Peptides against a protein of PDB entry 1IK9. Designs and how they scored, part 40

Target 1, 211 residues: chain A of PDB entry 1IK9
Amino acid sequence: MERKISRIHLVSEPSITHFLQVSWEKTLESGFVITLTDGHSAWTGTVSESEISQEADDMAMEKGKYVGELRKALLSGAGPADVYTFNFSKESCYFFFEKNLKDVSFRLGSFNLEKVENPAEVIRELICYCLDTIAENQAKNEHLQKENERLLRDWNDVQGRFEKCVSAKEALETDLYKRFILVLNEKKTKIRSLHNKLLNAAQEREKDIKQ
Target 2, 207 residues: chain A of PDB entry 1IK9 as posed
Amino acid sequence: MERKISRIHLVSEPSITHFLQVSWEKTLESGFVITLTDGHSAWTGTVSESEISQEADDMAMEKGKYVGELRKALLSADVYTFNFSKESAYFFFEKNLKDVSFRLGSFNLEKVENPAEVIRELIAYALDTIAENQAKNEHLQKENERLLRDWNDVQGRFEKAVSAKEALETDLYKRFILVLNEKKTKIRSLHNKLLNAAQEREKDIKQ
Target 3, 195 residues: chain B of PDB entry 1IK9 as posed
Amino acid sequence: MERKISRIHLVSEPSITHFLQVSWEKTLESGFVITLTDGHSAWTGTVSESEISQEADDMAMEKGKYVGELRKALLSVYTFNFSKESAYFFFEKNLKDVSFRLGSFNLEKVENPAEVIRELIAYALDTIAENQAKNEHLQKENERLLRDWNDVQGRFEKAVSAKEALETDLYKRFILVLNEKKTKIRSLHNKLLNA

## One batch from the design tools (peptide; made by RFdiffusion4, then SolubleMPNN)

Design b1_p11_1_s2 (from b1_p11_1, 6 letters changed)
Fold by OpenDDE base, seed 1:
Structure b1_p11_1_s2 (fold): chain B 211 residues (1-211), chain C 211 residues (1-211), chain A 11 residues (1-11)
Amino acid sequence: as target 1 above (211 residues)
Amino acid sequence: as target 1 above (211 residues)
Amino acid sequence: MFEELLTEDLE
């Protein structure tokens, strides 16, 4: 079961924050339970998949689009300046919400709720869910923070090894060239010495032929 | 202002989850506001720094140690199997809590609370705080997750560059040695050729002198 | 390897 709790403002009670709890299985399209509370009283209604389909048809809206609007309206935590307006009659237990567009407002959906006999139980359960969600998110935050710190260390370690590898490559190249030059120069000196010996021997032979 | 909301179970009402809200400025030692609610009624008390000091003295406990125990008792969200036991009289509005050790239980602290006239306001504010905390923690989680994903990419990129650098170092060494051997062998061949020419010239000169 | 190449060429 998934759940979302949001703050809403009712048109009839704009100074009193109400809480809208929506609970569903897998998708909002399959139906949901809606609970409204003011912190003293609570009202609950179950909305079936068939009711969602009927409301979409009554709106002349495609079901997927309608469910998309339901999700925005009921799960977003709309404030008084929001695109969605919420209405509830405590007398009739009739809940309805409207989408406010620039040039037109239209009713998006409506639900019959039932007054909860023991609202304190519903409120306690709602607070428990909030506290559980806080605890879960805190544990996740702490885990992610530790992972971030680990990844940052690992990145710095690899970066340092990479920089050392670059420097070692440059040093290797420089050292190999220096050694190569030494050996090459030695061989060049030997070649020059041998050429000079050949030239001297040729000059001596030319002198011996000329007596 | 810092705040912590915890679930507690009262000895007098073990089947009804109560919520203990503690709010303070900077440190619990400087005083705090305690609010107790069952989701229908609420009770609030203010505890001053002087009262905390007096309670520590009455307990014959060092203040820092006492505040440390207060923090554990009041902020940990103790369950029925916890080290701390909570008691509250709705008639006297007297709240007290005990620490249960293996061989002894002792009262840790006690506070006079006052019944809140409009508990719905306190409950709504408490739920609002929970929802705000959830939203803040969700935003933090999303940020940390994005940072983790970034750091993981950056680590993989540097790791890949490091591996390429290692391979390039090995390839460089191999290539430089191959080139060195080619040049060295060419010089060795030239040296051998020059030595052979010197030997031939010496043999020809020795023949010309014997002639 | 470099030291061996240097020593054989000194002989």
Scores: peptide ipSAE 0.019, ipTM 0.851, DockQ to the pose 0.243
Fold by OpenDDE base, seed 2:
Structure b1_p11_1_s2 (fold): chain B 211 residues (1-211), chain C 211 residues (1-211), chain A 11 residues (1-11)
Amino acid sequence: as target 1 above (211 residues)
Amino acid sequence: as target 1 above (211 residues)
Amino acid sequence: MFEELLTEDLE
């Protein structure tokens, strides 16, 4: 089961933060449980897939689009305060919410809720879920932080190896050229020496012919 | 102000999860506010630095060590359930907690709490804090995840450059040796040619002397 | 540099 808790303000009680818990299986389209609390009282309702489909049909809205609007309204928490208006009557237990567009507001959905007999249990469970979510998110944060630190080390190690490789390539080129020049110079010296010997032999032969 | 909320079980009400909120400025040693709730009622007490010091003295414990034990007891939540035992009387509003060692339990601290007149407000604020903490932790998780993805890309980029550098170094060495061998072979051929000319000149001179 | 060293030796 997936769950989201959000803060909402009711039009009837704008000074009192209410909490809207929505619980669903896989997709909100398959239905959901909605729980409303003010920290003292709680109200719960179950919304079926058929009710969601009927509301979409009544609105002449495609079901996927309608569920998309439900998700924004019911799961976003206090989004920009003015896009969704929440209404609840404690007397009738009737909950409804409106989407406020620039020039028009329309009812997006309505649910009959039932007053929970033991609101303290619902509130405790809600707080437990929040604390569990905090703990899970903290553990994930610690894991991601350790992974970041590892990746940074690994990056530094590869960077250092890369810099050494670049330097070693330049050094190799320089060293190979130096060694090549030495060997080349030895061969040049040998060629010069052999040429001089040929010149001397030719000069001696020319002297021997002149006698 | 720093704050921690944890779940505790009271000895008197083991089936009902209670929530212990502790709020402090910078360090728990400077004093703290403790709030207990069962999701219906709430109780609050303020513990001063002087009270903490007195409790440490009464226990004959070094203050820093004592505060360390307070932190474990009051901030860890449901740690291993059996290390700290929490007691509360709704009648006397007396809260005390014990540390359970293998062979001995001792009172670690005690506080007089006052029943909150509007527990719903305390509970709403507590839930708000939980939801804010969830949102902050989620934002941090998303940030760390994006940073991990960046670091992984950066690592792959450097790794790819490093591999190219290694291959380029090996290719450079091979290419330089090939070029060197070509030049060296040309010089060796020239040396051999000059040596043959010298040998021929010597043989001709020997023929001319025999003639 | 290498090409220059090669060309000077072919003259």
Scores: peptide ipSAE 0.020, ipTM 0.852, DockQ to the pose 0.306
Fold by OpenDDE base, seed 4:
Structure b1_p11_1_s2 (fold): chain B 211 residues (1-211), chain C 211 residues (1-211), chain A 11 residues (1-11)
Amino acid sequence: as target 1 above (211 residues)
Amino acid sequence: as target 1 above (211 residues)
Amino acid sequence: MFEELLTEDLE
């Protein structure tokens, strides 16, 4: 089961933050349980898959698109810049919400809720869920932070090894060239010396032939 | 201001989860506001730095150690394995808590609370804080996840560059030695050729002298 | 560079 709690403001009570809990199995499309509370009273209703389908049909909206709008409205609260308006009559227990576009507002959905006899239990469970979610998210955060620190160390280690490898490559090239030049120069000197000896021997032979 | 909410179970009402909110400025030692709620009623009290000091003195405990115990009791709830027991009289509004050791329980602290006139407001604010904390922690988790993915990519990139650098170093060494050997062999061949010419010239000169 | 070092020696 998945659950989302959101803050909403009712048109009838804009100064009193209400909390909208939505609980569902796997997908919101399969139906959901909606719970509304003001921290004193609570109201709950079940919305079936058939009701969702009917509301989509009544709106002439494709079901997947409608469920997408329900998800935005009910799981995100008002959303960015009051895109969704929530209405609730405590007398009739009728909950309805509107999508506000630039030039038009339209009813997105409506549900009958029932007043919960023991609102304190619903409120306690809601707070428990929030605290559990906080604890789980904190544990995930701490784990991710430790992994982040590990990855950063591992990156620094490889980076340092890479820089050493680059420097070692350049040093190796320079050293090999230096050694090569030394050996080559020795061989060049020996070749020059042998050429001079050959020239001298040829000159001596020409002198010996000329007596 | 810092705040912590914890679940606690009162000895008088073990089946009803209570919520203990503690709010403080900078350090718990400087005093705190305590709020208790059962999701229907709320009770609040302020504990001053002087009261904390007095409770520490009454217990003959060093203040820092006492504050350390307060932190464990009040900010972590019962802690691991019911180390702290909480008691509250709704009649007297007297809140006290005990530390349970193996063979002894002792009163760790006690506070007078006042019943909140509008508990719904306190409960709403508490839920708001939980929802804000969830949102903040989710945003942190998403950020850390993205950073971890970035660091992992960066690590893979550097690792791949490092492996290429290692291979390039080995290839460079091998190539330079191959080239060096070729040049050196050419010079050795030239030296041998010149030596043979010198030997032949010497032999010809010896023949010319014998002739 | 290697070729230049080789060519200067033939001159």
Scores: peptide ipSAE 0.017, ipTM 0.853, DockQ to the pose 0.328
Fold by OpenDDE base, seed 5:
Structure b1_p11_1_s2 (fold): chain B 211 residues (1-211), chain C 211 residues (1-211), chain A 11 residues (1-11)
Amino acid sequence: as target 1 above (211 residues)
Amino acid sequence: as target 1 above (211 residues)
Amino acid sequence: MFEELLTEDLE
């Protein structure tokens, strides 16, 4: 079961924060349970897939689009404050909500709720879920932080190896060139020496022919 | 103000989850506000630094050690289930808790609470704090996840550059050696040719002298 | 190995 709790303000009680819990299986489209509380009383309603389909049809809206709007209204928490208006009558147990566009407000949905006999149990379960979610998120945060620290170390290690590789490449090139220049210069000196010996031998032969 | 909410079970009501909120400024040692709720009623007490010091003295415990035990009892949440036992009388508003060691149980602290007149307000504020904490932790999780993805990319980039540097170093060494071998062989061939010319010139001169 | 190849052919 998936669950989302959001803070809402009712038009009838704008000074009292209410909490809207929505619970569903896999997809909101398959239906959901809605629970409203003011921290003292609670009200619950069940919305079926057939009711969602009927509401979409009555609105002349494609079902997937309608469910998308329900998700924004009921699961977004305090979305941008004035986009959704929530209304509830404690007397009739009728809950409805509207989407406020710039120039047009329209009813997005309505539910008949029932007053919960033991609201304290619902409130305790809601608080338990919040505390479990906090604990899960904290564990995830600690895991991600440790992973970040690991990845940063691994990055620094590879960066250091890369810098050493660059320096070693430059040093290798320089060393090889120096060694090869020395050897080549020795060979060039030998060639020059042999040329001079050939010149001298030719000069001596020319002297021997001239007697 | 720092705050921690924990689930506890009262010995008097073992089937009903209670919530213990502790609120403090900077350090628990400076005093705290304790709030107990069952989701319908709430009770609050204020504990001063002087009271904490007195309790530590009465227990013949060093203050920092006593505060350390208070932190474990009141802030750890559901620590290992049976380490702390919580007791509350709704009639006397007397709250006390015990630490259970293997062979010894001892009272770790006690507080006189007062019944809150408007428990719904306290419960709403508690739920609000839970929802804020969830939102903050989610934002932190999203940030850490994005940072992990960045660090992983940066690691892959440096790793790829390092591998290219290694390959380029090996290729450079191989190329330089090949080029130098060719040039050296050319110089060696020239030296051999010049030596042969010198030998031939010497043989011709010896023929001319014999002639 | 490379030092040897450079020295032998100087003789």
Scores: peptide ipSAE 0.020, ipTM 0.853, DockQ to the pose 0.330

Design b1_p11_1_s3 (from b1_p11_1, 6 letters changed)
Fold by OpenDDE base, seed 1:
Structure b1_p11_1_s3 (fold): chain B 211 residues (1-211), chain C 211 residues (1-211), chain A 11 residues (1-11)
Amino acid sequence: as target 1 above (211 residues)
Amino acid sequence: as target 1 above (211 residues)
Amino acid sequence: LFEELSTEDLE
């Protein structure tokens, strides 16, 4: 089961933050449980997949689009400046919400809730879920931070090895050329010396033929 | 102001999770505000630095050690199996907690609380803080996740460059040696040819002298 | 450098 808790402001009680908990299985389309609380009272309702389909049909809205709007309205924690307006009657337990666009305001959905007999239990469970979520997210954060520090070290190590490899390649090329030049110059000197010996021998022969 | 919310179990109400909120400035040693709630009622007390010092003295405990034990007791969210036992009288508003060691149980501290007139306000604020903490931690986690994915890409890129540099160094050495061998062999062939010409010239001269 | 070394060496 997935869960989202959001702060909402009711039109009837704009000074009192209410909390909207929505719980669902895999997708909101399959139905959900909605819980509303003011920190003293709680109200809960179950919304079925058939009710979601009926509300979409009543609105003449495509179901996937309607579920997309439900997800935005009920899971985003919309503040008083948001496109969504929440209404609740404590007398009728009727919850409804509207989408306010520039040119059109329309009711997006409505649900009958039931007043919870023991609101403290629902509130305690909600706080427990928040604390569990905090602990889980802290553990994820600590893990990601340690992994980030590891990856940064590993990057620095490979970068330093790469720079050393580049420098070693340049040094190798320079050293090989220097050594080759030395050997080549020795061979060039030997070739020049042998040519001079041949020239001298030819000059001596030409002198011996001329007696 | 720093804040920590923990779940605790009271000895008097072990079936009802209570929430212990502690709020302080920089360090718990400077004093703190403690709030206890069961999701219906709330109780709050302020503990001064002087009260913490007095409790440490009454216990004959060094203040830094005492504050360290307070931090463990009040901020760790100790469950019923933990070394800390929490007691609260709703009648006297007296909160006290004990540390249970293998051989010794002792009272660690005691605080007078006051019943909050509007517990719903305290509970709403507590839930708001939990939701804010969740949102903050989610944003941190998303940032760290993106940073980890960046660092992993950067590591793979540098690793791939390093491997290419190693291979290029080996290829360079091999290529340079092959080229050097070719040039050196040409020079060796020229030297051998020049030596043979010198030997032939010497043999012809020795024939001409015998003639 | 290699091409320059090869050409000057043919001279």
Scores: peptide ipSAE 0.023, ipTM 0.849, DockQ to the pose 0.323
Fold by OpenDDE base, seed 5:
Structure b1_p11_1_s3 (fold): chain B 211 residues (1-211), chain C 211 residues (1-211), chain A 11 residues (1-11)
Amino acid sequence: as target 1 above (211 residues)
Amino acid sequence: as target 1 above (211 residues)
Amino acid sequence: LFEELSTEDLE
């Protein structure tokens, strides 16, 4: 079961933060349970897949698009844009919400809720879920933090090895060239010496022919 | 202001999860506000730095150690070890808690609480704090996840550059040696050719002298 | 390898 709790403001009670819990199995399309609370009273309603389909048809909206709008309205909380307005009558237990666009406001959905006999149990369970979610998110954050610290160390180690490899490549090239120049210069000196010996031998032979 | 909410079980009501909120400024040692709720009623009490000091003295415990025990009792929740037992009388509004060790149980502290006139406001604020904490932890989680993905890419990039540098170093060494051998062999061939010319010139001169 | 290449050609 998936769950989302959102803060909402009711048009009838704008000074009192309400909480809207939505619970569903796998997909919101398959139906959901809605729970509203003001921290003292609670109200619940069950919405079936059939009711979602009927409401989509009544709105002449494709079901997947309608469920997408329900997801934004009921799971996002009051986004900072007041795009969704919530209404609830405690007398009739009728809950409805509207989507407010620039030039068009329309009713997105409505639910008949029932007053919960033991609201304290619903509120306690809601707080328990919040505390469990906090603990799970903290554990995940600690894991990700430790992994980031590991990856940063591993990056620094490879970076340091890479810099050493670059420097060692440059040093190798320089050393090989220096050694090569020395050996080549020795060979060039031998070639020059042998040429001078050949020149001297030719000059001596020319002197011997001139007697 | 720092805050922690914990689940606790009261000895008087073991079937009903209670919530203990503790709020303090910078350090628990400077005093704190304690709020207890069952999801219907709420009770609050203020504990001063002076009261904490007095309770530590009455227990013959060093203040920092006593505050350390208070932190474990009041902020950790009921750890799985039932090391802390909580008691509350709704009639007297007297709250006390005990530390249970293997061979010793002792009262760690006690508070006179006052029943909150509007418990719904306290419960709503508590739920708001939980939802804000969830949102903050989710944002931190998403940030850490993105940073993890970045660090992993950066590591792969440096690793790939390092492997290319190693291969390029080996290829450079091999190429330089091949080129050097070719040039040296050419010089060796010239030296051998010049030696043969000198030998031939010496043999011709010896023929001319015998002639 | 470089040292061996230097000495043999002196002979």
Scores: peptide ipSAE 0.027, ipTM 0.849, DockQ to the pose 0.417; fails the geometry check
Fold by OpenDDE base, seed 4:
Structure b1_p11_1_s3 (fold): chain B 211 residues (1-211), chain C 211 residues (1-211), chain A 11 residues (1-11)
Amino acid sequence: as target 1 above (211 residues)
Amino acid sequence: as target 1 above (211 residues)
Amino acid sequence: LFEELSTEDLE
C-alpha cells in the first residue's frame, strides 16, 4: 500500500488547514481510499477503478491523463500555484475538486465521503504514519550522509594517489633524461677522444712517410 | 525553536497511542512547552528552567544528568525497552513519567498541564509540522542522493585517470629505455669502430717499422 | 639497465 498525506484548503473553510490522505495499492488508477480531516472530524470514502474510469469518460479525458491529474490534485496538495481548489460539504459529505487554468475552471472529480465515527483513531493513525515516515526518512538521511562521507574520503584517497602518480611520472622522466644525458656525454667524450687519437696517428704516419 | 513529537502509551490508556510534543529554545534545560494529545483532546503545559532545576534538586540529581534523562524520556518516546512509563490524569491534568530500571522504578518528573480549548488547532499544527518535516527530509534525501551520485561519478573519473596515469608511467619508462638503448648502442658501435681503426693503425705502423 | 649500459663501456 502507498499513502500520501497533503494539506489542503477548502473553499468553505479557507482559514482551516485540512488534511487529505490518499491510500492506494500499486497505482492510483486501481482505486484509492480518500480521507479528509480538520483535526477534529474525519471523512472517508473509497473510490473504485470503475468510478475513476467513469469520471474520465464523463470528462472525455484519456484515463492515463485523468489519473495524472488526480495524482497532481490529490497527492501534491493545492499544487505550486493554487491550480486545484477543493470543495467539501459537511452536510452532504460531498467532496469535489476543480482545476483552475488561466481562463477556465473545471471540475476534475467528485466523491461521496462518509463521516468517520471515531475521528480520533483516524487522526492518531495519520500522525503515526507521519512519525514513521519521519523516522524512515531520518534513517535514510543518516545513511546517505555516511555514504557521502565515505565517497568523499574514497575520492580524496584516489585523488591523492593520482597526484602522486603524476608527480612520480614527471620525476621518472626527468631522472631518466638526466641519467641518459650523463651516459651519452661520456660516450660523446670517448668518441671525440678516439677521433683525436686517430687524427694524431694519421699525422704521425704522414710525418714518418715524409725522411 | 526546536520541536520533537513522539508517540507514547499512557499507563491509564495503553490501547490508545498518545502524542507527546516537546518544544524548546536552543536547549531543553532552558525550559520547554509540552503538549499531549490523543487525536481528540489536547493538553499543554510550560515547564520553566526553574522547575527543571527544582525537579533535579528534589531528585538529588545533577542538572545536566537530569536534563539528559528528560531528553531521553520526552524526545525519544518510550525508548528502546519501555524504560520510561508515562502517566496522565485527565481529571487533574497531572502528567508524570517514571524511569524503570531492572530493580527500581522512580518518578523522573511531573508536570501540570491545561486542557486546550481548541484541540483541533493543536492537532492541525502538529500534523502540519510533521508534513513540513517530511518535505524537508525528502528534499534533503533527494539532495544527498544526487550528491552521492555526483561523488561516485567523480570517484570513477579520478580512478580512471589514475589507472591511465599508472599505465602511461609504465609506457613512458619502457619507451624511454628503448630509445636510450638504441642511441647508446649506436654510440657503442662507433666507439668499437674507432677502437678497431686505432688498433689497425698501430699494427700498420709496427709493420712499417719492421719493414 | 643504465648501470649495465655504462659498465659495458669498453674502458
Scores: peptide ipSAE 0.028, ipTM 0.849, DockQ to the pose 0.514; fails the geometry check
Fold by OpenDDE base, seed 2:
Structure b1_p11_1_s3 (fold): chain B 211 residues (1-211), chain C 211 residues (1-211), chain A 11 residues (1-11)
Amino acid sequence: as target 1 above (211 residues)
Amino acid sequence: as target 1 above (211 residues)
Amino acid sequence: LFEELSTEDLE
């Protein structure tokens, strides 16, 4: 089961932060449990897939689009101010919410909630879920931080090897050219020496022919 | 101000999870506010630096060690089972906690709490803090995840450049040796040709002397 | 290869 808790402000009680818990299986479209609390009282209701489909049909809205609006209203918490207006009557236990557009407000949904007999248990469980979520997110943060530190070390190691490889390539080229020049110069010297010996032998032959 | 909320079990009410909120400025040693709630009632007390020092002195414990034990007891939540035992009387508002060692249990501290007149406000504020902490931790997780993905891309880019540098170094060495062998072979051929010309000139001279 | 090329060329 997935769960999201959000802060909402009720039009009837704007000074008291309420908490809207929505719990669902895989998709909000399959239905959900809604729990509302003010930290003293709690109210719960179950919304079925059929009720969601009926509300979408009554609105002449495509079901996927309607569920997308439900997700924004019920799971986003206090979104941008006044985009979603939440209403609840403690007397009737009737919860409804409206989407406020520039020129038009419309009811997005309504639920009959039931007052929970033991609100303290619901509140304790809600706080437990928040504390578990904090612990899980902290453990994930510590893991991601350690992984970032590992990846940064691994990057520095490869970067250092890459810089050494670049320098070693330049050094290799320079060293190979120096060694090649030495060997070439020896061969050039030997060629010059052999040419001089041939010239001397030819000059001696020309002298011996002239007697 | 720093804050930590923890789940605790009271010896008197082991079936009801209680929440212990501790709030402090910079260090727990400077004093703290303790708030206990069962999701219906709340109790608060302020513990001063002088009270912490007095408890450390009464225990004949070094203050830093004592504060270290307070931090483990009050901030760790439900640590390992039974290491810290929490006791609270709703009648006297007396809160005390014990450290359980293998052979010895001892009182680690005690606080007189006061019942909060509006527990719903304290509970709402506590839930608000939990939801803020969840949102902050989620934003940090998303940031760290994006940074991990960046670092992994940067690592792959440098690794690919490094592999290309290694291959380019080996290819450079091989190409330089091939080019050098060609130039050397031309010089060797010229040396051999000059040597053969010298040998032929010497043999012709020996024939001319015998003629 | 460099040492072999240098030694064979001294002979």
Scores: peptide ipSAE 0.023, ipTM 0.849, DockQ to the pose 0.307

